# Designs tried in a protein design run: peptides against a protein of PDB entry 6J07. Part 82

Target 1, 107 residues: chain A of PDB entry 6J07
Amino acid sequence: GQRGWFCGSVSQDLRQFWVAEGGTISDPRAADFLFSCDASHPDTLRIYQSLDYIEDNATVFHAYYLSAVANAKIKNSVALGHFILPPACLQKEIRRKIGSFIWEQDQ

## One batch from the design tools (peptide; made by RFdiffusion4, then SolubleMPNN)

Design b2_p23_7_s1 (from b2_p23_7, 9 letters changed)
Fold by OpenDDE base, seed 5:
Structure b2_p23_7_s1 (fold): chain B 107 residues (1-107), chain A 23 residues (1-23)
Amino acid sequence: as target 1 above (107 residues)
Amino acid sequence: SYRRPPLSEEDEKLVREIREKYL
């Protein structure tokens, strides 16, 4: 199965979709997928500030990925790597290199 | 070690870049 952790910034609807698709919800230490909708949320900041982020390859993804999967016409057409959520202080630089984030384009 | 499945080479490069810049 897929083990995911969710920041408090993620809606219950997206959490429910994760479970409906066969995922389980766990604490950050046990989770393989870390989802957040806000890089500045205290829950997410704790991830960035943890040793797991620098030593255990913890990666935060924007939870909008789950919405994109739910609405995709073609299965497996949504690339998880396009939803990497950088710390807030790095987002401007990253946008200059790769363009605006997908979750911002739909707002 | 990795906490999630590997991404594309391009996206893994981005992950590493972010981590190195954040340090």
Scores: peptide ipSAE 0.768, ipTM 0.952, DockQ to the pose 0.475
Fold by OpenDDE base, seed 1:
Structure b2_p23_7_s1 (fold): chain B 107 residues (1-107), chain A 23 residues (1-23)
Amino acid sequence: as target 1 above (107 residues)
Amino acid sequence: SYRRPPLSEEDEKLVREIREKYL
């Protein structure tokens, strides 16, 4: 699907890029892709705390993915799975396992 | 079921791990 939801923490520029690439913006219930720049933002927290996150495989991705796509020289060279945004309480543990998140690295 | 396209097997494992730890 091409439906995306955006946390209030995501800039308008990234939202516009999504639409320019053929995506649409919808509520989180209808969206296939959930984008956020802040796991602690109230919008994002509501997703983590929802039944959809437990039972319907809702997954939050960091919106920096869109920036990476915009700057990529090769189409489809950016792996969405590298932008999984864990709840804040798990981020330190995940960093220890897989390293620093891409969106936290100097680019 | 799922709400988004599937990721790589490795990344799907991460998704599951996060979910299980958060529960």
Scores: peptide ipSAE 0.768, ipTM 0.952, DockQ to the pose 0.468
Fold by OpenDDE base, seed 3:
Structure b2_p23_7_s1 (fold): chain B 107 residues (1-107), chain A 23 residues (1-23)
Amino acid sequence: as target 1 above (107 residues)
Amino acid sequence: SYRRPPLSEEDEKLVREIREKYL
């Protein structure tokens, strides 16, 4: 199964969708997928400040990925890599390089 | 070690760049 951790900023609906799709919810150290909707949330900040983020290639993704998956007509058509959530202090620079984040765009 | 499936080459590069800038 897929092990995911969720920041407190992520809605219960998205968490439930994750579980309904076969995922399990774990603590950050055990999880393979780290989801957040707010890079400035204390839960997410603890991830960025952890040794796992520094040394073990931990990656935080925006939980809007799950919404995109739920609404996708073609299975597996949503690219997880488009939902990388950078630390707040880097977001302006990253937006300049790659454009606005997908979760910030109007649908 | 990787804690998630590998992303595309471009996205993996972004992951590395973010980490390097943050550290």
Scores: peptide ipSAE 0.769, ipTM 0.953, DockQ to the pose 0.473
Fold by OpenDDE base, seed 4:
Structure b2_p23_7_s1 (fold): chain B 107 residues (1-107), chain A 23 residues (1-23)
Amino acid sequence: as target 1 above (107 residues)
Amino acid sequence: SYRRPPLSEEDEKLVREIREKYL
């Protein structure tokens, strides 16, 4: 199964969509997918500051990914990797490199 | 180890870059 963790910044609707699609919700340590809508949210910050983030390849994704999946016309057309959510302090640099984030374009 | 499925090569590079810059 797909285990996901959700920052408090993520709407209940997106959480429900995750479950409806067969996902389960778990704590960050058990989750394979970490979703957030705010890199500066305390919940997300705790992820970035965790050993899992630096040692176990933990990756935070913007929860807008789920919205994109829900609205996609083509199956598998939404790339999870396009929703990598960097720490706030790095976003300016990353944005300069790869362009504006998808969630910023669509919001 | 991986706690999530692998991404594309390009996206994995980004993940590593972010981690390295954050450390």
Scores: peptide ipSAE 0.768, ipTM 0.952, DockQ to the pose 0.479

Design b2_p23_7_s2 (from b2_p23_7, 10 letters changed)
Fold by OpenDDE base, seed 5:
Structure b2_p23_7_s2 (fold): chain B 107 residues (1-107), chain A 23 residues (1-23)
Amino acid sequence: as target 1 above (107 residues)
Amino acid sequence: SYRRPELSEEDRKLVEELRKKYL
């Protein structure tokens, strides 16, 4: 499916792109995709603190994925897995092992 | 409960690898 939830940190432009591509917007409990641009935003923190997330029933993705898809020259060349947005407390360790996140490189 | 997205096999593997390492 293509049901998405958006943190308040995500721009209206990216939300509009999602809808233009056939997506729908729903609450996080019904959404297949959870998008955020800020791991420290209260909306995103509520996801991380939820039982669903703790039990690995939720994944948060950085909404910059949608921008990358919109600008990609090659179909299906953007890997969603590269846009997992982990809690802030884990990000330093991730950067140490695999380098800076894609969305940080393009800022 | 939150639903898992429908991913390509490649994306699914990548997501799972990241979860194993960091989440």
Scores: peptide ipSAE 0.024, ipTM 0.597, DockQ to the pose 0.405; fails the geometry check
Fold by OpenDDE base, seed 4:
Structure b2_p23_7_s2 (fold): chain B 107 residues (1-107), chain A 23 residues (1-23)
Amino acid sequence: as target 1 above (107 residues)
Amino acid sequence: SYRRPELSEEDRKLVEELRKKYL
């Protein structure tokens, strides 16, 4: 399925792009994809605090993925896995080990 | 309950690597 949930931090433009590409918008529990632009946003924090997330049954992705897809010459060239958005408290360590996040590089 | 996205093999590997190391 192509059901997506969007944190309030995600622009309407990106939401509209999702819908234009065939996606639908749903609540987090029904969503196949969870998008956020801010790991510290209350909406996203609620996801991180959920049992589904703690039990590794949910993944949050940075919505910049959608922008990257929109601008890509080849859709498959954009790897969703590069847009995993971990909790803010983990990001510094992640950057230390694997480098800056792709959405930070492109901004 | 949330459902893990159905990812490509490459994306799945990336997700798994990050979860393994940091989550």
Scores: peptide ipSAE 0.023, ipTM 0.603, DockQ to the pose 0.446
Fold by OpenDDE base, seed 3:
Structure b2_p23_7_s2 (fold): chain B 107 residues (1-107), chain A 23 residues (1-23)
Amino acid sequence: as target 1 above (107 residues)
Amino acid sequence: SYRRPELSEEDRKLVEELRKKYL
């Protein structure tokens, strides 16, 4: 199974989908995947401030990835790399240079 | 200790490109 951590900003529906697909839920330190829907949520901020994240040993993904997977006709067609959730302070610059995030486009 | 998820080669390259530019 795959171990995931979820920020409080992530709905219970998405958490339940994760579990239904064979995932388990763990604390951030034990998780393979870190999911959030809000880069400014205190839970996510604590990740960004962690030593593991600062040392580039952790990545936060937008939980909308799970919605995209659930709705995809071809499950392996959803690219996880497009769902990286950077700190809020970087998002404006990223949007300016490479466009809106996929979770913003698909909503 | 955080573990990095296993990504496809395409996703790995995308992540690396983003890190080089912004992270």
Scores: peptide ipSAE 0.023, ipTM 0.600, DockQ to the pose 0.454
Fold by OpenDDE base, seed 2:
Structure b2_p23_7_s2 (fold): chain B 107 residues (1-107), chain A 23 residues (1-23)
Amino acid sequence: as target 1 above (107 residues)
Amino acid sequence: SYRRPELSEEDRKLVEELRKKYL
């Protein structure tokens, strides 16, 4: 099964969509997928400060991925890798090199 | 790894490229 953790910044609608698609919700230690809508939210910051994340054993994704999947004509056409949510301190440099994040483009 | 989701090959490459450059 797909085990997901959700930052408090993620809407209930997106959480419900995750469950409707067959996912379950768990604490971050047990979760396979970590979702957030705010890199500066305390819940997400605790992930970034964890040993698993520091040792590159965890990835945080922007929950807008779920919205994109819900709205896509073809679900598997949405690439999860485009929704990596890095710490806020790195985002400016990433935007400079790669461009605006997808969730920013669709706002 | 412990909390890395099972990703498609394309998604895995995207993640790794970002990590190499910025993380």
Scores: peptide ipSAE 0.023, ipTM 0.599, DockQ to the pose 0.408

Design b2_p23_7_s3 (from b2_p23_7, 12 letters changed)
Fold by OpenDDE base, seed 3:
Structure b2_p23_7_s3 (fold): chain B 107 residues (1-107), chain A 23 residues (1-23)
Amino acid sequence: as target 1 above (107 residues)
Amino acid sequence: SYRRPELDDESRALVLELRKKFL
C-alpha cells in the first residue's frame, strides 16, 4: 500500500480521500508520501529540519495534489511533480522564475 | 527513513529540474 503523512494544515476531507483510495496514514519517518498545505506550519517545518530532508532523502508535496486527483478524469493525468512544496524561503524565487504554484492558481 | 515516491517520467523530470535550479 501507499503510506502517507499529513501536516496538520491538511483538511480531514483530503485525508479521508487518501484512505478511501487505499492509502494508510503513518508518521513521517515511515511514510512514502509527505503532504502539507502550509510550508510554514510547525509540522512541515519539522520535516524540513529533519536529517532525512536535509540529506535529500525526503520530498514534501502540497496536499492539493489529492484534490486534483479526485477531480481529474484520468488519475495519471495529474503530475505529482508539479506539487512539490519547497520551504517558504525558496518560494518567492521559484515564483519569480517559473510562475505561481498550481495550488495558488486554483485557490 | 524516508522512501522516495514513484513518479511518472514527466513528474520526475520536473523534480530534477526544480532541484537543479532551486534546491
Scores: peptide ipSAE 0.041, ipTM 0.645, DockQ to the pose 0.451
Fold by OpenDDE base, seed 2:
Structure b2_p23_7_s3 (fold): chain B 107 residues (1-107), chain A 23 residues (1-23)
Amino acid sequence: as target 1 above (107 residues)
Amino acid sequence: SYRRPELDDESRALVLELRKKFL
């Protein structure tokens, strides 16, 4: 199964798509996938501040991944790794070195 | 505890590359 947690910043449409594709929604502790649209949202910050995240046992992904999957012409062509959502404090440096995030390009 | 998702090869490579450089 696919258990997902969603930050409050994620639209209901994307949550519904997740469920329609066979996913379930759970709390962060039980989730296989963590989705957010805002690294500064309190829900997401709580994850970044958790021991699990600090100890590198969790990854947060931008929920725009789900939109990309829904719109992809070739199924399974969307790489989840492109949608890693780092803490805000790291994003500026990442943009400087490797460019803008995909979700920013498509806005 | 939070569980890391299973990723395809390309996604896994991107995660590892990002962590190597920035995390």
Scores: peptide ipSAE 0.070, ipTM 0.684, DockQ to the pose 0.450
Fold by OpenDDE base, seed 1:
Structure b2_p23_7_s3 (fold): chain B 107 residues (1-107), chain A 23 residues (1-23)
Amino acid sequence: as target 1 above (107 residues)
Amino acid sequence: SYRRPELDDESRALVLELRKKFL
């Protein structure tokens, strides 16, 4: 599906790109994709604390994925899995294993 | 409930690993 939810931390430009690419915007419960730019934003924290997330029925992605797609020569060459946005408490361990997140490398 | 998006096998494995650490 192409239904996306966006944390308040995500810019309107990225939301508009999502729609321009054929996506629709919905509430988290109906969304196929959950986008955020801030794991500590209250909107995102509510996702992490939800039963749906705890029961592995939801995944949060960093909205920078959309920017990467927009800038890519071939859109399907961007790996969505590299943009998984985990809770802040896990990020240090992840950086130790795989290095800095893609969205941090471009900051 | 939320719908999990389609992921490739490698990305799916990463998600599962992260979930295991979080829970």
Scores: peptide ipSAE 0.074, ipTM 0.679, DockQ to the pose 0.565; fails the geometry check
Fold by OpenDDE base, seed 5:
Structure b2_p23_7_s3 (fold): chain B 107 residues (1-107), chain A 23 residues (1-23)
Amino acid sequence: as target 1 above (107 residues)
Amino acid sequence: SYRRPELDDESRALVLELRKKFL
């Protein structure tokens, strides 16, 4: 499916791109994709605190993935896995292990 | 429950790898 939830931190342009590509917007419980641009935003924090997330039934992705897809020269060249947006408390360790996040590099 | 996104094989493998390490 292509139902997406969007944190308030995500721009309207990226939301519009999602819909233009055939996606729909839903609440997080019904969504297949959860997008955010800010792990500290209250909307995203509510996801991290949810039972579904704690039980590994949800993944939050940085919405910059959609921008990367929109601008990609080669179709299917953007790996969604590189855009996992973990809670802030984990990000320092992740950066130490695998380097800075893509959305940080492209800013 | 939240549904798992549909990913290609390469992206799926990366998500699983990162979950094991950091989530």
Scores: peptide ipSAE 0.053, ipTM 0.669, DockQ to the pose 0.409; fails the geometry check

Design b2_p23_7_s4 (from b2_p23_7, 9 letters changed)
Fold by OpenDDE base, seed 1:
Structure b2_p23_7_s4 (fold): chain B 107 residues (1-107), chain A 23 residues (1-23)
Amino acid sequence: as target 1 above (107 residues)
Amino acid sequence: SYRRPPLSEEDEKLVRELRKKYL
């Protein structure tokens, strides 16, 4: 799909890039992609608490993925899986095991 | 149905592990 939802924490520039690449913007229930820049933002928290998320029917991605795609020299070279945005309560443990998230690195 | 694009097998495993911790 090409429908995306954006947390209020995501800049207008990234939203515009999404649309420029052929995406559309929708509410989270209809969206195929869920983007956020803040796991603690109320918009994102509502997703984490939803039945869709609890039942493994939804995944939140950090919107920095779009920035990485925009800057990539080779299309489809950016791994979407590296941009999974987990709830804040899990992030410290993840950093301890595999290091800082890609959106926290100098890229 | 899942509201997300397809992920690699490795990434799917990661998602499952994260959910085990969260839920």
Scores: peptide ipSAE 0.075, ipTM 0.663, DockQ to the pose 0.507
Fold by OpenDDE base, seed 5:
Structure b2_p23_7_s4 (fold): chain B 107 residues (1-107), chain A 23 residues (1-23)
Amino acid sequence: as target 1 above (107 residues)
Amino acid sequence: SYRRPPLSEEDEKLVRELRKKYL
Protein backbone atom coordinates (compact mmCIF):
# COMPACT_ATOMS: atom_id res chain seq x y z
CA GLY B 1 0.00 0.00 0.00
CA GLN B 2 0.84 3.68 -0.34
CA ARG B 3 1.12 5.57 2.93
CA GLY B 4 1.00 9.33 2.65
CA TRP B 5 1.16 12.31 4.96
CA PHE B 6 -0.43 15.60 3.99
CA CYS B 7 0.43 19.10 5.07
CA GLY B 8 -2.51 21.27 6.02
CA SER B 9 -1.83 23.22 2.84
CA VAL B 10 -3.07 20.32 0.70
CA SER B 11 -6.70 20.42 -0.41
CA GLN B 12 -9.21 17.82 0.61
CA ASP B 13 -9.75 16.97 -3.06
CA LEU B 14 -6.16 15.85 -3.50
CA ARG B 15 -6.34 13.83 -0.29
CA GLN B 16 -9.49 12.15 -1.55
CA PHE B 17 -7.81 11.34 -4.85
CA TRP B 18 -4.94 9.72 -2.99
CA VAL B 19 -7.35 7.52 -1.07
CA ALA B 20 -9.38 6.74 -4.18
CA GLU B 21 -6.21 5.50 -5.86
CA GLY B 22 -5.57 3.10 -3.01
CA GLY B 23 -3.50 5.23 -0.70
CA THR B 24 -3.80 5.56 3.05
CA ILE B 25 -3.11 8.56 5.26
CA SER B 26 -0.63 8.34 8.12
CA ASP B 27 1.51 10.47 10.39
CA PRO B 28 4.80 11.78 8.98
CA ARG B 29 6.98 9.18 10.66
CA ALA B 30 5.03 6.27 9.18
CA ALA B 31 4.36 7.79 5.75
CA ASP B 32 6.21 6.82 2.59
CA PHE B 33 5.15 9.97 0.73
CA LEU B 34 5.10 13.42 2.28
CA PHE B 35 2.92 15.88 0.37
CA SER B 36 2.74 19.64 0.74
CA CYS B 37 1.69 22.67 -1.26
CA ASP B 38 3.63 25.19 0.81
CA ALA B 39 7.25 24.92 1.90
CA SER B 40 6.61 27.70 4.42
CA HIS B 41 3.59 26.07 6.05
CA PRO B 42 4.23 25.21 9.72
CA ASP B 43 3.44 21.54 9.07
CA THR B 44 6.06 21.35 6.33
CA LEU B 45 8.61 23.34 8.29
CA ARG B 46 8.37 20.79 11.07
CA ILE B 47 9.26 18.11 8.54
CA TYR B 48 12.30 20.03 7.32
CA GLN B 49 13.45 20.46 10.90
CA SER B 50 13.02 16.79 11.80
CA LEU B 51 15.90 14.39 12.22
CA ASP B 52 14.43 12.14 9.55
CA TYR B 53 14.69 14.92 6.99
CA ILE B 54 18.07 16.20 8.15
CA GLU B 55 19.47 12.69 7.95
CA ASP B 56 18.15 12.36 4.39
CA ASN B 57 15.56 9.71 5.20
CA ALA B 58 12.58 11.71 3.97
CA THR B 59 11.55 13.68 0.89
CA VAL B 60 8.75 16.22 0.59
CA PHE B 61 6.83 16.32 -2.68
CA HIS B 62 4.51 18.99 -3.95
CA ALA B 63 0.95 17.67 -3.88
CA TYR B 64 0.39 19.05 -7.38
CA TYR B 65 1.94 15.77 -8.47
CA LEU B 66 -1.37 14.11 -7.64
CA SER B 67 -3.25 16.59 -9.78
CA ALA B 68 -0.85 15.97 -12.65
CA VAL B 69 -1.35 12.23 -12.34
CA ALA B 70 -5.12 12.64 -12.28
CA ASN B 71 -5.05 14.68 -15.47
CA ALA B 72 -2.36 12.80 -17.36
CA LYS B 73 -3.35 11.52 -20.78
CA ILE B 74 -0.60 8.92 -20.76
CA LYS B 75 -0.15 6.60 -17.82
CA ASN B 76 3.14 6.92 -15.98
CA SER B 77 4.02 10.07 -17.89
CA VAL B 78 4.34 12.18 -14.75
CA ALA B 79 7.81 12.15 -13.21
CA LEU B 80 7.64 12.29 -9.42
CA GLY B 81 11.15 13.68 -9.24
CA HIS B 82 10.01 16.89 -10.86
CA PHE B 83 7.82 17.54 -7.83
CA ILE B 84 10.39 17.53 -5.05
CA LEU B 85 9.55 20.44 -2.75
CA PRO B 86 12.73 21.83 -1.21
CA PRO B 87 12.93 24.27 1.68
CA ALA B 88 12.18 27.85 0.70
CA CYS B 89 15.75 28.95 1.31
CA LEU B 90 16.97 26.76 -1.55
CA GLN B 91 14.26 27.43 -4.11
CA LYS B 92 15.76 30.58 -5.61
CA GLU B 93 19.00 28.83 -6.47
CA ILE B 94 17.12 25.87 -7.92
CA ARG B 95 15.03 28.13 -10.14
CA ARG B 96 18.20 29.79 -11.37
CA LYS B 97 19.67 26.48 -12.45
CA ILE B 98 16.72 24.51 -13.78
CA GLY B 99 13.92 27.04 -14.15
CA SER B 100 10.58 27.47 -12.43
CA PHE B 101 8.93 24.54 -10.73
CA ILE B 102 6.17 22.72 -12.61
CA TRP B 103 3.50 23.68 -10.08
CA GLU B 104 4.41 27.33 -10.57
CA GLN B 105 4.16 27.11 -14.34
CA ASP B 106 0.60 25.82 -14.18
CA GLN B 107 -0.62 28.56 -11.86
CA SER A 1 17.94 5.84 1.77
CA TYR A 2 14.74 7.80 1.38
CA ARG A 3 11.44 6.87 2.94
CA ARG A 4 9.19 6.05 -0.02
CA PRO A 5 7.83 3.06 -1.91
CA PRO A 6 9.60 1.74 -5.01
CA LEU A 7 9.32 3.98 -8.06
CA SER A 8 10.12 3.54 -11.71
CA GLU A 9 13.79 3.52 -12.57
CA GLU A 10 13.42 6.91 -14.20
CA ASP A 11 11.77 8.46 -11.16
CA GLU A 12 14.26 6.89 -8.77
CA LYS A 13 17.15 8.35 -10.70
CA LEU A 14 15.57 11.77 -10.94
CA VAL A 15 14.76 11.90 -7.22
CA ARG A 16 18.29 10.92 -6.29
CA GLU A 17 19.88 13.42 -8.63
CA LEU A 18 17.76 16.31 -7.42
CA ARG A 19 18.30 15.39 -3.79
CA LYS A 20 22.06 15.33 -4.22
CA LYS A 21 22.14 18.66 -5.98
CA TYR A 22 19.82 20.73 -3.85
CA LEU A 23 19.08 19.04 -0.53
Scores: peptide ipSAE 0.053, ipTM 0.644, DockQ to the pose 0.358
Fold by OpenDDE base, seed 2:
Structure b2_p23_7_s4 (fold): chain B 107 residues (1-107), chain A 23 residues (1-23)
Amino acid sequence: as target 1 above (107 residues)
Amino acid sequence: SYRRPPLSEEDEKLVRELRKKYL
């Protein structure tokens, strides 16, 4: 199965979609997928400060990925890697290298 | 062990390089 954790910044609709697609919801220590809509939210900041994240054993994804999957004609056509949500301190540099994030383009 | 799905090599490389520089 796929275990997910959700920041408080993620809507209930997206959480329900995750479950409807076969996912389960767990605490961040047990989760394989970490979803957030706000890199500055306290829930997400705690992830970034965790030992697992610092040692590069965890990744936070923008929950807009789930919206993109829900809207896609082909589910597997949405690349999860395009929805990596890095800490705020890294976002400016990433935008400079690869351009604006997908969730920013669809605002 | 990693608690996330595997990403593309390009994405993994980018994350590691940025972490090395800023974190």
Scores: peptide ipSAE 0.078, ipTM 0.664, DockQ to the pose 0.471
Fold by OpenDDE base, seed 4:
Structure b2_p23_7_s4 (fold): chain B 107 residues (1-107), chain A 23 residues (1-23)
Amino acid sequence: as target 1 above (107 residues)
Amino acid sequence: SYRRPPLSEEDEKLVRELRKKYL
């Protein structure tokens, strides 16, 4: 099964979609997917500060990925890697080098 | 190793690129 953790910044609708697609919701330590809509949310900050994340053993994804999947004509056309949500302090530099994030473009 | 399910080749490339440069 697919275990996901959700930051408090993620809407209930997206959580429900996850479950409807066969996913389960778990605590961040047990989850395979970590979803957030706000890199500055306290829930997400705790992830960034965790040993798993610091040791390059975890990745946070923007929950907009789920919305993109839900709306995609072709599911596999949505690349999860495009939805990596880095810490807020790094985002400005990332945008400078690789452009605006997908969730920013679509909003 | 990453705590995540297996990703596509494209996704893995993106993850690696971001990790190398910014994380």
Scores: peptide ipSAE 0.058, ipTM 0.654, DockQ to the pose 0.389

Design b2_p23_8_s1 (from b2_p23_8, 8 letters changed)
Fold by OpenDDE base, seed 2:
Structure b2_p23_8_s1 (fold): chain B 107 residues (1-107), chain A 23 residues (1-23)
Amino acid sequence: as target 1 above (107 residues)
Amino acid sequence: SLRELYWRRYEKMLSRDLTSSRL
């Protein structure tokens, strides 16, 4: 099974979808996937400041990934790599290089 | 700096296989 952690910024609907698809919910240290909708949320900031993240043992994904999977005709056609949520301090420069993030395009 | 560290990590993350495991 896949273990996920969710920032408080993530809706209950997306959490329920994760569980419905066979996932479980855990604390960040035990989780295989970390989901957030806000890089500036205190919960997410704690991840970025953690030793696991600083030592390159953690990745935060935007929870919109789950919405994209839910709406896709083929579930595994959605690339998780497109949903990496970088720290807020990097986002402006990243947008200058690659454009708006995928979760921003569908808003 | 911390920002530089984050940037290096971001570039490294993009090059990884994100199929089913925590990076």
Scores: peptide ipSAE 0.520, ipTM 0.832, DockQ to the pose 0.524
Fold by OpenDDE base, seed 3:
Formats: C-alpha cells, sequence, structure tokens
Structure b2_p23_8_s1 (fold): chain B 107 residues (1-107), chain A 23 residues (1-23)
C-alpha cells in the first residue's frame, strides 16, 4: 500500500482521491510520500526543518501531482519528479532557471 | 548554509526522481 502524509494546505478532495486509489494517510515519519500545496505552510516548514529531510531521507511533492494523475489519459504518464516541492527559499532561483512550476502553470 | 544544503538536495532529488519516480 501507499502511505502518504498531507500538509494542511492540501484539499480534502485530493486526500480523498488518494484514499480512493488505495492509499492510506499517515504521519510524516511513516509516510512514503509527503504532499503539500504550500512550501511556506507551517506543516511543510516543519518537514523541511526535520532531521529526516535535512539528512536526505524525505522528499516533499506538490499535491497537484494527484490531480494530474487523476486527469491523465495514459496511466503512469505523469512524472512525480516534476512535482518536487522545494523549500520556499529556492523557488525564485529555480523559476529563473527552468521556468514556472507545473502546478503554477495549470492553476 | 541551509539554503546551499537545500539546493544540493534539490538537484540530487531531480536526478533521481525524473528517471524512476511514479505512483
Amino acid sequence: as target 1 above (107 residues)
Amino acid sequence: SLRELYWRRYEKMLSRDLTSSRL
């Protein structure tokens, strides 16, 4: 099974989709996938500041990935790597290099 | 710095997840 943690910034609809697809919701330490819609949300900031994250044992993904999967015509066509949510302090520089994030393009 | 650490991690994660990460 897929274990996911959700920041408070993630809508209930996306959480429900996760569960409907067979996922379970857990605390960040037990989760295989960490989802957020706001790098500046206190919940997400706690992740970035955690030892697990600092030691490269955690990755935060933008929850819009789930929406993209839900709307995809071809299964497994959505690359999770495109939805890595970096800390807020990096985002401006990242945008200068690669452009706007996918979740910003579609929303 | 913490920012520098985050940047290195971001590049590392991209390299890994772009090639293998799917639900």
Scores: peptide ipSAE 0.521, ipTM 0.838, DockQ to the pose 0.320
Fold by OpenDDE base, seed 4:
Structure b2_p23_8_s1 (fold): chain B 107 residues (1-107), chain A 23 residues (1-23)
Amino acid sequence: as target 1 above (107 residues)
Amino acid sequence: SLRELYWRRYEKMLSRDLTSSRL
């Protein structure tokens, strides 16, 4: 199935899109996809600090991915890898290397 | 450190084939 967890930072519109596309919403442990719009949000911080994440069993994606998919003619044309949301402590260095994140460019 | 762990994971994640995980 397509089970997703959503940080409180994610808009209701994006959550609704997920459900409209056949996804279900679950707790982070049961979710196949973890979505957030803010690495510093308490909900997301709990993910980064969780054993699942530390043990490389979880990945957080920026929820803007869903918006990109919604706007794409071909859903699979959007690369999920571009929307990996790293912990806040890494983001400054990442930006120095690859530039601003996609979701920041569209803000 | 935890930061170093996160960084290593990030690089590893970027190298993965995420095509099968696309929606």
Scores: peptide ipSAE 0.522, ipTM 0.838, DockQ to the pose 0.352
Fold by OpenDDE base, seed 1:
Structure b2_p23_8_s1 (fold): chain B 107 residues (1-107), chain A 23 residues (1-23)
Amino acid sequence: as target 1 above (107 residues)
Amino acid sequence: SLRELYWRRYEKMLSRDLTSSRL
């Protein structure tokens, strides 16, 4: 099974999709995957400030990944790695280098 | 700084997850 944590910024629909696909929802420490839609949300900020994150034992992904998977013809065609959600303080520089994030392009 | 730490983490995470992370 896949254990996921969800920031409060993530819609209930995406959470339900996760569960429908066989995932379970857990606290951040037990989760295999951490999902957020807002790097500046207090829930996500607490992750970035945690020892697990600082010690490279955690990765936060943008929950839009789940939407992309839901809409994809082939689930494996969507690479989770492209949906890494970096801390807010990095995002401007990242956008300058690689352009807007995938989750920002459909808006 | 914390920002510098995050940047190093991000580059490391990106390299790893681009090749190994899928659901």
Scores: peptide ipSAE 0.523, ipTM 0.841, DockQ to the pose 0.323

Design b2_p23_8_s2 (from b2_p23_8, 10 letters changed)
Fold by OpenDDE base, seed 2:
Structure b2_p23_8_s2 (fold): chain B 107 residues (1-107), chain A 23 residues (1-23)
Amino acid sequence: as target 1 above (107 residues)
Amino acid sequence: SLRELHWRRYEKFLSRNLTSSRL
């Protein structure tokens, strides 16, 4: 099974989709996937400050990934890697290098 | 710095997840 943690910034609909697809919800230490919609949310900031994240044992993904999967004709066609949510302090520089994030392009 | 650490981690995360991460 897939264990996921969700920042408080993630809607209940996306959480429900995760569960409907066979996922379970756990604390961030036990989770295989960490989802957030806001790098500046206190829940997410705690992840970025954690030893697991600093020691490269955790990755935060933008929860818009789940929406993209839900809307895709083929579920496996959506690449999770495109939805890595970096800390807020990096985002401006990243946008300068590679452009807007996918979750920002549909805005 | 902490920012530099996060940057290095981000690059590493990208490298591994672009190639292997699917749900």
Scores: peptide ipSAE 0.421, ipTM 0.813, DockQ to the pose 0.319
Fold by OpenDDE base, seed 1:
Structure b2_p23_8_s2 (fold): chain B 107 residues (1-107), chain A 23 residues (1-23)
Amino acid sequence: as target 1 above (107 residues)
Amino acid sequence: SLRELHWRRYEKFLSRNLTSSRL
């Protein structure tokens, strides 16, 4: 099964969607997918500071991915890789290079 | 610096997940 961790910044609706689609919710260490809506949230900051993340064994994704999947006609049409949530200290530079993040475009 | 470390990590994560990440 798909195990996911959710930052406190993620709405209950998105968490419920994850479970409804067959996912389970776990702690960060056991999770296969880490979801957050705020790189500056204390929960997410702890991930970025964790050994797993420091050792390149963890990736944080923006939970908006789940919303995109929920609204997509074809499930595989939404690429999870486009929803990688980088640490806050990188985001301005990333926006300069490749533009606004996908989760910022639909606002 | 820490920022540079995160940047290199981000590029690595991005490369990996753009090719293989699907739910």
Scores: peptide ipSAE 0.418, ipTM 0.813, DockQ to the pose 0.323
Fold by OpenDDE base, seed 5:
Structure b2_p23_8_s2 (fold): chain B 107 residues (1-107), chain A 23 residues (1-23)
Amino acid sequence: as target 1 above (107 residues)
Amino acid sequence: SLRELHWRRYEKFLSRNLTSSRL
């Protein structure tokens, strides 16, 4: 029973995969997991500006995580923590410190 | 600043999720 919210930037295929794996789709406040493919999308920006996020009660993940899970040979081999999607204003500095994001590699 | 706030939140999220977050 995992509840997920999806930014409009996330494809319908990834949403369908989430549901196929037993997840449900909910509003951001009820969701256990927040997925986005674009930190600058208006839907995602509203999350970053929300009290839940500011008060450290929400985390946004890049939806590419779901694609990685779908393609993994071994379930649970993909670490969700590698797919934390930070606000756009931080991304350049983060790339300088730890390298390109996993969803940007091979693109 | 808002940037600094987001950075602190990001660091906390990393610490938490790199060690324990799985679906």
Scores: peptide ipSAE 0.421, ipTM 0.813, DockQ to the pose 0.321
Fold by OpenDDE base, seed 4:
Structure b2_p23_8_s2 (fold): chain B 107 residues (1-107), chain A 23 residues (1-23)
Amino acid sequence: as target 1 above (107 residues)
Amino acid sequence: SLRELHWRRYEKFLSRNLTSSRL
């Protein structure tokens, strides 16, 4: 699908890129992709607390994914899974296991 | 715990999205 939800932490430029690539913007319940730049933003916290997320029907991705896609020679070469944005309470342990997140490396 | 639940979900999300999720 091409429906995306965006946390208020995501810049208008990234939202515009999404739309320019054929995406539409929807509420989180209708969205196929959920984008955020801040796991602690109130908008994102609401996602983590939602039934869809709790029931494994939603995943939040860091919106920097869109920047990576925009800059990639082959669009499909950027793995969305590398941009999963987990709840803040997990991030320290995740960094211990796999290192800094991609969005932290490239910023 | 809630944290452990989130962790398991993270691993599950990672597994799914590394292999099958692209824009």
Scores: peptide ipSAE 0.416, ipTM 0.812, DockQ to the pose 0.325

